# Peptides against a protein of PDB entry 9GMZ: the designs that were tried, part 69

Target 1, 343 residues: chain A of PDB entry 9GMZ
Amino acid sequence: TGFPLELLTRPATERLAYFENYTVAHPRLKEVYEILMRTIAEPAGASFIFVYGASGVGKTTLRLRVEQKLTELALPKLESDRARVPVVGIEAIAPESRYFNWKEYYTRALITLEEPLIDHKFDYGVRGISRDNFGKINVESKVVAPALRRALENALIHRHPDVFFVDEAQHFGKVASGYKLQDQLDCLKSLANMTGILHCLLGTYELLTFRNLSGQLSRRSVDIHFRRYCADSPEDVQAFKSVLLTFQQHLPLAETPNLVDHWEYFYERTLGCIGTLKDWLKRVLSDALDREATTITLKDLQKRALSVAQCQKMFKEIQEGERQLSETEADVQNLRSALGLGA

## One batch from the design tools (peptide; aimed at target 1 V24 K241 T246)

Design b2_p26_4_s1 (made by RFdiffusion4, then SolubleMPNN; from b2_p26_4, 11 letters changed)
Fold by OpenDDE base, seed 2:
Structure b2_p26_4_s1 (fold): chain B 343 residues (1-343), chain A 26 residues (1-26)
Amino acid sequence: as target 1 above (343 residues)
Amino acid sequence: MVITVEPAELDEPEEALPPTAVQQAV
């Protein structure tokens, strides 16, 4: 079990692409994937899913795997319904100003909904939205955000995706006042309600501030915590070591590097985040391939590791997020106890 | 409609080897 040995005779670009495209179905990813897929299939009147966790935990990987699976499951229907898009995924952009750029958001969402291969011309009912000769959407600069919203509402209704993904959704929270954050949330609520499309917001623990303002949505949102691996859990340590073992077998190098024996160093510099681990190994593999090296050494790892100061900052952000969740769980338990609902 | 999805392999992690005697002594 490992990479195809034929890769050792292939160009460095092909060897790197193999490792890039390879995804370990680690236990936390599998758990969150199963919960997310089930929730998308049976939203039970939910309008929102919040997926939150550490930076580099693997949220983007999760999204891409769900997008792939939803596409695969939709293929038989897409042959008959050429208007349908099974899933839409966008990344929320950090606003350059104190205001979230809704115009850019709606434009990106429209562009993503209208894959160039959709021969089905849709009239958005909005002047200044056109398709080029390649089927790409062009939005004229004169088109205002309210018009783009109507175009997106119409497109989402017509394309009827099973879910609308917004990655880096904590960027909705980057507003100068809590009032503006509520307005952003109400805008998203209105979009979900008007279209009937389930929205999945993926983000860091900064998304909890946005989620907590949505407390009135508690009946219409599902929360999914994508946890990192914790070094205080023997099961989590074992899972993390298993991921290291899998990655060392799938590094397309002539000699299999020993990553597992260095698990503590990998943990120290990734905080138990598998995305951070994969990105680190990808950088180190690229350097090794550029040198025509037979293996990866600890010295090669050290050259591409995050600094201790970066890890300390990231860990503080994680601890604050984990604390906020633990307080919420305690508040629920206190509420239950106060209601006479035993522990 | 052709949806182009980037091919990505999804594999289950193999069982980690038992900790070496050195890892048990730390």
Scores: peptide ipSAE 0.038, ipTM 0.431, DockQ to the pose 0.064
OpenDDE base, seeds 1, 3, 4, 5: peptide ipSAE 0.022, 0.021, 0.021, 0.024; ipTM 0.431, 0.450, 0.445, 0.426

Design b2_p26_4_s2 (made by RFdiffusion4, then SolubleMPNN; from b2_p26_4, 9 letters changed)
Fold by OpenDDE base, seed 5:
Structure b2_p26_4_s2 (fold): chain B 343 residues (1-343), chain A 26 residues (1-26)
Amino acid sequence: as target 1 above (343 residues)
Amino acid sequence: MVVEVEPAELPEPAEALPPSAVEKAV
């Protein structure tokens, strides 16, 4: 099944939007989605879920699909409980300073939690937090981070989401000292404990530092590794080719481009990361639509590809993350063997 | 901007087409 042929008569903006919204249900995305959905449904006393993987593996796509599904599953209950929000998702921002901006984090979380579709106005008990005439949360500049935290705690308790998503959560780790990272983890842990809300942190392999710093978080956390496709696995190569074939069929162009024959070049410039692949194809599609081109050529692909230097940097970051995980798996196996548990 | 994510049914996971189906679809 390809794209709707009617798109060929539509504006370039609609054709691009179709491809932007199109998601390939590739095996690794499906696996991680199923694990994440089960873990959210049955957290078994977990307070945190860590979803880690390469940059551009598709973590944001995973988040958005889970948010959508949790919303759909909650619809019948939302008719009776209009105060409930089924899910809340935010992106952590890279701090401009050496300090994580908790004020901005709490403000964004409150704005997202309190979107105007909620009929029930909640009083946060904090002066300088108000709703505008459109129901949007306005936070006055005078409101301090501790007051915003208390407002968020009250809002999370009242709205009772099944999960709180934080995308790009490695930005908590960019604080230059291990002590500051621990303080941030203790802050998040306190927020989860005070609200009873499950937190899901999505990020790069830099999230592994969070896991290692808190032996207390490890007892109350579930780890989900969102793996890339590996060129040394025949099954992963086959899955990657299948993704290329699917994207080939869903590019709204008059002539179907041959992406599959170039699979090695796509792999070289994406490292098996499907989000990186989608973003690349999106840029190339945009350029093709702007030129009213009938198809995509290898030259069009080359023009928007990541540089070899960018790929080499990304690959080193991936290899370090994969190594740390392999060492952790070996440590678990060694611990089990030392305990007299079979491997 | 409420992204009305229309419930685009997760297109059935493109089952890894056997190599012979990839070669025939190009």
Scores: peptide ipSAE 0.038, ipTM 0.498, DockQ to the pose 0.052
OpenDDE base, seeds 1, 2, 3, 4: peptide ipSAE 0.019, 0.017, 0.018, 0.010; ipTM 0.467, 0.432, 0.453, 0.466; seed 2 fails the geometry check

Design b2_p26_4_s3 (made by RFdiffusion4, then SolubleMPNN; from b2_p26_4, 13 letters changed)
Fold by OpenDDE base, seed 4:
Structure b2_p26_4_s3 (fold): chain B 343 residues (1-343), chain A 26 residues (1-26)
Amino acid sequence: as target 1 above (343 residues)
Amino acid sequence: PVVEVEPAELPEPEQALPPSRVEQLV
């Protein structure tokens, strides 16, 4: 198993695109994918799904693969229901200001939901929202955030996606001094309740702060922890090595690089995060293709590696998130024990 | 032994979904 050998005769752009589009079904991705797909299919009255894990663990890859699958599953229905959008996914943007930009969020959500090629056009009930001759949505600068929210509510109701994805959702936690993070959650909760659309928030361990803030959200939320691979687990080390083996076979180079022998170095510079690993290998592959190199060397890897200081910072952020989860799990066990429920 | 992690048979986009709606969602 490996890349199509014909790629070796193709342009560097096609070779890079192959690797960029290639996704390894690593055990943690598969597990989280199955849980997420099941939860979307049978939300059981949930309004929110929280997917949290380390930066670079592969949450965006998970989102894109779920979006693809939900779209494929919806195709037979989309032929009859020309108004439907099967799934919508956006990335939350880090605010330039000390507060989350809801106007921008609603605008981007509306633009993403309202595909240019959707046959069924409707009135959003808001002046200053229109479609151009190509069916692209245009939002005039005069449209205020409350009006954009109403337009998005109407669009979500009309388009009825199976889920609304928000990637990098920890950015909702960026509130100005004096605003409560709870108010941001209540805003999202209101949007989900008004539309009846399931929301999936993907983000870093900063999302745990959201989980803990609302005992009302806890009743209507599903939590999915997207774990990294841990070097203290023999099974996780084996899975990480297997991912390296798979990637080395799918690098469209004339000579297969030996990535597996360097697994400790890859682990040191990725912290067991497969997205970080893939992005590193993409950069190194791009450099190799630009040089018409036959393989990747350790020197090529070192040139594009994250610095030790970056890894140390990322590792501290991961450890804090993992600690908070471990404490929460212990608190649940302590509560169960105190209730006379067996462990 | 280090085993190849199968590519996610998240279905290969085998059939080119007609280029219309789906390719612009990704």
Scores: peptide ipSAE 0.030, ipTM 0.565, DockQ to the pose 0.078
OpenDDE base, seeds 1, 2, 3, 5: peptide ipSAE 0.039, 0.065, 0.021, 0.027; ipTM 0.531, 0.521, 0.527, 0.523; seeds 1, 2 fail the geometry check

Design b2_p26_4_s4 (made by RFdiffusion4, then SolubleMPNN; from b2_p26_4, 11 letters changed)
Fold by OpenDDE base, seed 1:
Structure b2_p26_4_s4 (fold): chain B 343 residues (1-343), chain A 26 residues (1-26)
Amino acid sequence: as target 1 above (343 residues)
Amino acid sequence: MVVEVEPAPLPEPESALPPSAVEQAV
């Protein structure tokens, strides 16, 4: 079934909002969603989940769907336990300085944890943290990062979320090399251990550097690889074409564009990443609606496509990440062979 | 027969009930 035909009589803003909110339940998203939901339900003593994959593969979409589902599942229990928050999710920001801004991280985490209309006033035990008359947390400039950490630890213990999400978590690694990266990981590990809250770090293949640095994290982490669709797999090509067909049916235009016939061009400019595809189609739809166009043409697609140079850069980053994972699989096989476990 | 497995749309996030509608349901 396509978009509601009534949208053709609606303002361009409503037509665009429909497509923005529309999510294709593509095979890789379903697979990773099921693994992540199962791991959150049964962490088996894990303190961390790492979800890694290409930029634009759909990690933020995955997070939002898991957050929604955890909230829905918690609703019947939240009536009895008004202190509980089912899930907390933040996005890690790339720091402007050579140092990760822990004060900002803890402040954002506290704000997000307390954004629910929780009538339950929590005493953070820290002077200079207050709620305004609108329930918003105000953190005075004098409050130092170690005090904000203690406030967050206490809040996480009291609110007891099933998981703490950190999106774009590769940003922890961009600023720290060597011992500083280890100190950041030890800081996150300590937060997870002190609170008993499962942490899920979502990010690019740059997260593999975090995984490899801590032989102690590896024993208490679950790894989830969110793969792109590969053009060398007939099944992946079919799945990618099916996603194009679904988006084609859900573009609120008077004439349905033929996206499927251009699947190779869509693959070339998205590298099999469905988030990149959706963002591209959103930009093209916005331009078409602004022009009151009846359909999308190949020329409209070309105007909003990523450049060949951008695609080449992104592809190199993907190949390096996929190579590191393949080396890890080979290392497991080599370890098995060295242990006398047959290949 | 190419069974076009239409990826079932993930159910739309039910339009985030404006904060006022959550206050009326409690």
Scores: peptide ipSAE 0.036, ipTM 0.449, DockQ to the pose 0.053
OpenDDE base, seeds 2, 3, 4, 5: peptide ipSAE 0.021, 0.012, 0.010, 0.011; ipTM 0.426, 0.458, 0.437, 0.449; seeds 2, 3 fail the geometry check

Design b2_p26_5 (made by RFdiffusion4)
Pose (drawn by RFdiffusion4):
Structure b2_p26_5 (pose): chain A 343 residues (1-343), chain P 26 residues (1-26)
Amino acid sequence: as target 1 above (343 residues)
Amino acid sequence: AAAEEEWEREVEEMEEALEQLEEAEE
């Protein structure tokens, strides 16, 4: 398999768009996708899905692909329920203030729930907010956050989304003190519990500070780790080389450059993160198409790679996250002993 | 449907790439 040979006649813009739209279902992503879809299809009391992963591992692409896939299920279902949004997805806004702005979060979440059939919703529940009949949801600056949240709860319970996505969930950790971390997530827990809607939180390893704050949160959450490829296990190395081979075969050029020979350098500057690898390859391809190069040289790869210091910071954060998320038989035995079960 | 077909295609491409790499190493 490979890129369509017809693209050679087409201008560089078509090649670049093809490579941008190209995706690879590498085993880690496949497994994480399967677990996430299975868990969304049947939450069973869980009110959170935590998706931990390093920067550039593919959390956003996973969110987009699962959103598209779930939207397919909604079309047959729509024949039964005219007013139902299958999936709602938003990003957490990094606040300029010391603490996360819940009012802005509620505003944006309610805005993202705009539909053409707004007549079906009628009143949101609180005065001061309504559509301006121009397709935009208008909210009043005098409307307080408790009333806006109540309107969001009513809108969510009416629309009943399958899953609520909060991309970049590590921005929830922006707090004005050292004690507000548990409350920041308890508010979202209460919102999810009352609305009966699973809130899937995606973010980098900084999200691990939101892991096990309380037993209630521990039970109301499901942990999904989007592990990067590690050089320690030969199977992961084989998979990383294989991803490079797929990219080598699928980037549009006159002849396919050799990338497996330089797999060590790629791993050195990518740490196994597939998104970081694709971004680098796309940047190199764009640089090469400017000069109409027939192949990719090592010099081209080195020109637009990542700095050593940046990769050192990436690895430090990744090591901390993997150390925190590691699970061993020793932990299971310790828990068994402390529980008094024995063996 | 289209998304499912694209996903299956990507999985097949990745499995073929793994087999090719194993053969090349042997």

Design b2_p26_5_s1 (made by RFdiffusion4, then SolubleMPNN; from b2_p26_5, 10 letters changed)
Fold by OpenDDE base, seed 5:
Structure b2_p26_5_s1 (fold): chain B 343 residues (1-343), chain A 26 residues (1-26)
Amino acid sequence: as target 1 above (343 residues)
Amino acid sequence: SAVEEEWRREEREFEEALRKLKEEEE
């Protein structure tokens, strides 16, 4: 089982698109997917889901898969309720300034909610929000953030998505002061409460700081840790090798490269993060296709690998996140022991 | 569903890869 052999006669763009769209159903992705889908179906009074893990672990892939599934599940209901949007997903942008741009966030969220050709044009009651001839929302520069927020609240209420996804949500935390971060979290909490829409924030271990800052969010949040594969676990190593084997079969090249033989090098430069691995392979595949190469070599891999310095930085961030989580687990065990429940 | 069928296919492919690697290590 591998890529369709017909791709070898197709343009490089189509071959690259095939690999870009290909997903490996690896154990960690499946586990987190199942937990997330269950939590969305039965939030049990939660207003927030936090999905945190290493950069490049595959959070965006997870989001996209959940969006597809929620859309599929909603299709029968969408025929009767033409106003409904099953899911909304946006990526938080890193602020160029020290401050998160809420105006941009609300604008992007509104645009995303209205991208589906939903026949029911809602008037959001905000001057300067219009639809173009193609039904796209146009927001005039004069529209202020509070007005955009009200428009988004109304849109979310009317469209009633099962979940609102915010990818790269650690960018909310890049505010220079802890006080401003709390205000941002309170703003998000207020939006979730006012709309009754479940929010899922996906991001790096920097999202753990959000949990610590708001004791009120902790009571209404579900935490999901998207773990990387660890080289000290034989099972994780086998899973990682299996991902490599699967990807090598789905690279649309004339000769199947032997990626598995280089698993240690792949692990060294990805830290067990499958998203980082996939992105690396995409870059290498693109180069190979541009050269009309029949296969990928170790030299081709080395040209597009993350630097050792980048990997060391990423590894330090991972270690800090994993340490914080381990301390939390130890605290739970200590609490249980102190309560007489046993470890 | 089409999404479920895709997932099941991808899961089978991963499981086959895992099995093959285990057989090569034995």
Scores: peptide ipSAE 0.468, ipTM 0.919, DockQ to the pose 0.850
OpenDDE base, seeds 1, 2, 3, 4: peptide ipSAE 0.464, 0.465, 0.461, 0.458; ipTM 0.919, 0.919, 0.919, 0.917

Design b2_p26_5_s3 (made by RFdiffusion4, then SolubleMPNN; from b2_p26_5, 12 letters changed)
Fold by OpenDDE base, seed 3:
Structure b2_p26_5_s3 (fold): chain B 343 residues (1-343), chain A 26 residues (1-26)
Amino acid sequence: as target 1 above (343 residues)
Amino acid sequence: SAVEEKERKEIEEFEEALKKLKEEEE
């Protein structure tokens, strides 16, 4: 089953929006989605979930689908509890300076938590935080970081989301010293503990450095590795080809392009990352629709492909992350063997 | 709303696709 054929008579904007909103189900996404949903439902005393993987593996798609599902599951409760928010999600910003801006982080978190059309006005107990006539949170410039933290703690307790998502969480690690990184970890840990809200940090393999610096976070964290597809695995190659087959069926064009025959080129320029693949196809589809083209050609793909230099850089970052994880897995096996638990 | 109905259909299609993947693995 492909795209609705009625889309061929629709404006280019609607055709593009269909493809943008379409999610291909694939084995790695299914696995991580099921683990994440289960962990959110039954955190078993965990305060943190770390979801790490290559840039463009599909972490944003995972977050979106989990947020939608948590919202759907919460709907019956939201009718009775108008104060509740099912989920909150923010993106961490790379600091412009060597210092993480906690004031900005708390402000953005508060704004995001209160953006839902929640009829229930909440008093934060902090002067200089108000709601406008549209229900949006306004934070006065005079409000200091400790006051914003208290306001966020109170808001998280009152709204009681099932999870707090922080995307691009590797940006917490972009600090000038290891000491400051530990202070940031302790700050996040304290926020999770004080609110009782489960935090899910999504990021690149740089998030592993952040995770490994706190032995205390390790005791209260669940790790989820969102793997790419590997060309040395026949099963992974088959899954990647199946994703290409599904995408070619869901491109709203008059003639179905043959993407599967070019699977090696798609793999070369995506490194087995489905998010990178989707973004590439989206750019190519946009160009095709602007030209009123009936199909996508290899030349159209080549015009919007990542350069070989970009792919080589991304591949080095992936290899370093995969190496660090492999070493950690070996260390666990060595520890088990040393304890007499077997491999 | 039309937006809510679209989002609901997108979730349903995703869940059905996840179910098919499970049936192919069994």
Scores: peptide ipSAE 0.296, ipTM 0.834, DockQ to the pose 0.114
OpenDDE base, seeds 1, 2, 4, 5: peptide ipSAE 0.248, 0.291, 0.271, 0.261; ipTM 0.814, 0.836, 0.826, 0.821

Design b2_p26_6 (made by RFdiffusion4)
Pose (drawn by RFdiffusion4):
Structure b2_p26_6 (pose): chain A 343 residues (1-343), chain P 26 residues (1-26)
Amino acid sequence: as target 1 above (343 residues)
Amino acid sequence: SETLEVYETMDEYEEENEERFESWFE
């Protein structure tokens, strides 16, 4: 397989758009996608889905793909329920203040729930907020956060989304003190418990500070680790080389450049993160299409790669995250012994 | 000689598992 040969006649913009729209279902992403879809289809009391992963591993692409896939299920379901949004997804806003702005989060979450059939919802629940009949949801600056949250809860319990996505969930950790970390997540837990809607949180390894704050949160959450490819295990190396081969065969050029020969350098400057690899390859392809180059040289790759210091910071954070998320038989035995079960 | 695999796209993967994923919500 490979890129369509017709793209050679087309201008560079069509080649670049093709490569941007191209995706690879590498095994780690496939497994994580399967686990996430299975868990969303049946939460069974869980009120959180944590998706831990390094920067550029593909969390956002996963969210978008799962949103698109779940939207497909909603069309047959719509014949039964006219007013039902299948999936709601938003991003956590990094606050300018010392603490996360819950009022802005509620405002944006309610705004994202705008539908053309707003007549079906009627009143949101609290005065001071309504659509301006122009397709935009208007909220009043005098409306307090408890009332806005109550309106969001009513809207969510009326619409009943399958899953609620909060991309970049590490921004929830912006707090004014060292003790507010548990409360920051307890508020979202209460919101999810009352609305009966699973809140799937995606973020980098900084989200691991939100892992096990309390036993209640420990039971109300499901951990999904979007592991990067490691050079230690030969199978992961084989997979990383294979991804490079797929990209080598699928980037539009006159002749396919050799990328497997330089797999070590790619891993050096990408640490196995597929999104980081594709961003680099797309940048190199854009640089090459400017000069209408027929192949990719190593010099082109080196010109628009990542700095050594940046990759050192990436690896340090990745090592810390993998160390925190590691599970061994020793931990299982320790838990067995402490539980008094034995063997 | 080391052998390598060519991986499929997310569209191809979802089309192949379309009925399987629908069954999880049934």

Design b2_p26_6_s1 (made by RFdiffusion4, then SolubleMPNN; from b2_p26_6, 13 letters changed)
Fold by OpenDDE base, seed 5:
Structure b2_p26_6_s1 (fold): chain B 343 residues (1-343), chain A 26 residues (1-26)
Amino acid sequence: as target 1 above (343 residues)
Amino acid sequence: SEQLQVFGTFDEWDEENREKIRALFE
């Protein structure tokens, strides 16, 4: 079934919103979702989950869907435990400075934990942290990072989420000269250990550096690779074309565009990343709606495509990440073979 | 012939798998 035909008579804003809110159940998203949900349910002593993949593969979509599901599953328990927050998700912001801003991170985490809808007011015991009449947390500028950390620890213990999500977590790698990424990882590890809350870091292949730097974290972490669709796999090509076919039917335009016939061009400019594809189509749809166009043309697609230079840069980053993972897999296989375990 | 599939929404798929996912937390 395609988009509701009634949308064709609705304002452009509603038509665009429909497509923006439309999430395709493509194979890689379903697979990673199931693995992530299982890992959250049964962390088996893990303190961290690392979800890594190409930029634009759909990690944020994955996070939001898991947050929604965990919230839904917790609703019956929340009636009896009104202090509980089932899940917390924040996005790490790229620091304007060369250094990760921990104060901002703790502040955002606290604000997210203390949503206005929570009936139980928690006193953080930190001077300069207050709730307004609307239940919104206000953090005074004078509050220092160590105090915010203590407040966050107390809040996480009190609210006891099943998982704490940090999206765009590669930004933790932006450390000052002389500070080691290890120190930041140790800080996160300490937070997870002190609170007993499972942390899930989502990000690019730069997160692989986190795995390699901390032998201690590797023992207490689960890795989830959110793979792109690869053109050298017939199955992946079929899935990618199927995603294009699905989007064709869900673009709220009078005439269904033929995206599938241009699948190679779409692949060239998305590298098999469905998030990149969706964002591209959103931009093109927005332009088409502004012009009151009946369909999308190749020219419309070309106008909003990522440049070849951008794609080349992204592809190099992907290749490096995939290479590192492939080497790790080969090492495991070599170890198994050396141990006399069948390949 | 390459058989292409029209995928459903994630919400539809999630609803179809609701029991499976719930069972993970039970």
Scores: peptide ipSAE 0.606, ipTM 0.949, DockQ to the pose 0.892
OpenDDE base, seeds 1, 2, 3, 4: peptide ipSAE 0.596, 0.601, 0.593, 0.600; ipTM 0.947, 0.948, 0.947, 0.947

Design b2_p26_6_s2 (made by RFdiffusion4, then SolubleMPNN; from b2_p26_6, 13 letters changed)
Fold by OpenDDE base, seed 5:
Structure b2_p26_6_s2 (fold): chain B 343 residues (1-343), chain A 26 residues (1-26)
Amino acid sequence: as target 1 above (343 residues)
Amino acid sequence: PEQLQIFPTFDEYDEEHREEFRSLFE
């Protein structure tokens, strides 16, 4: 099955939107999705879930799909509990300054948690937090971070989501000179403990540093590695080629491009990251649609590919992350061996 | 021979596993 053929007669905007909204159920995404859903359902005393992987592996796609599913599953319960929000998800913003902006974080979290569609108005008990005529939360500039935190704690307790998602969570690690990353982690831990809400932090391999800094977080955290496809694995190569085969059927073009024949080039410029691949194809599709082209050529791909320098940088970051994880796995094996447990 | 496959959409996958995921939260 491919794209709806009717799209070929539709405006370029609709054709592009189709592909933008299209998500392939590729093996790694399904695996991580299942683990994450199960962990949210049964956290077993965990306060944190860490989802880490390469930039462009598809973490945001994973988050959005879980948010959608949790919302869908909660619909029957929301009829009886009008105060409940099934899930809340925010993206941590890279600070313009050298330090993470907690005031902005709390504000964004409150705004997201209190979307206008929630009929039950909650009084935050904080001066300078109000709802406008459209039900949107307005936070006055005078409201200080500690007050926003208290408001968020109260809101999270009242709305009792199954999980609080923070995407791009590596930005918590951006600490100003004189501040400790530990203080950021303690702040998050305190928020999770005070509210009883499970937090899921999604980010790059920089999140692994959080595991090393807090022995207390490690005891109450579940770790999910969102792996890329590796070229040294025949199974991963087959899966990656199958993703290309699938995408080529879902590009709303008159002539199906042969992406599979160029799999090595796609791998070279995506490092096995499907999000990077999809974003690349979106750019190329947009260009093709603008030209009213019937298909995509290798030349079109080359125009929108990441540079070799970008790929080299990304690959170094991946290698470092994978190395750290491999060392941890080796440590586990060594521990098992030392305990007389078979490898 | 390398066997390539067309993967389902995530929506198709989710629909196929609807009962499994529902049961996790019951």
Scores: peptide ipSAE 0.652, ipTM 0.959, DockQ to the pose 0.889
OpenDDE base, seeds 1, 2, 3, 4: peptide ipSAE 0.643, 0.646, 0.649, 0.650; ipTM 0.958, 0.958, 0.958, 0.958

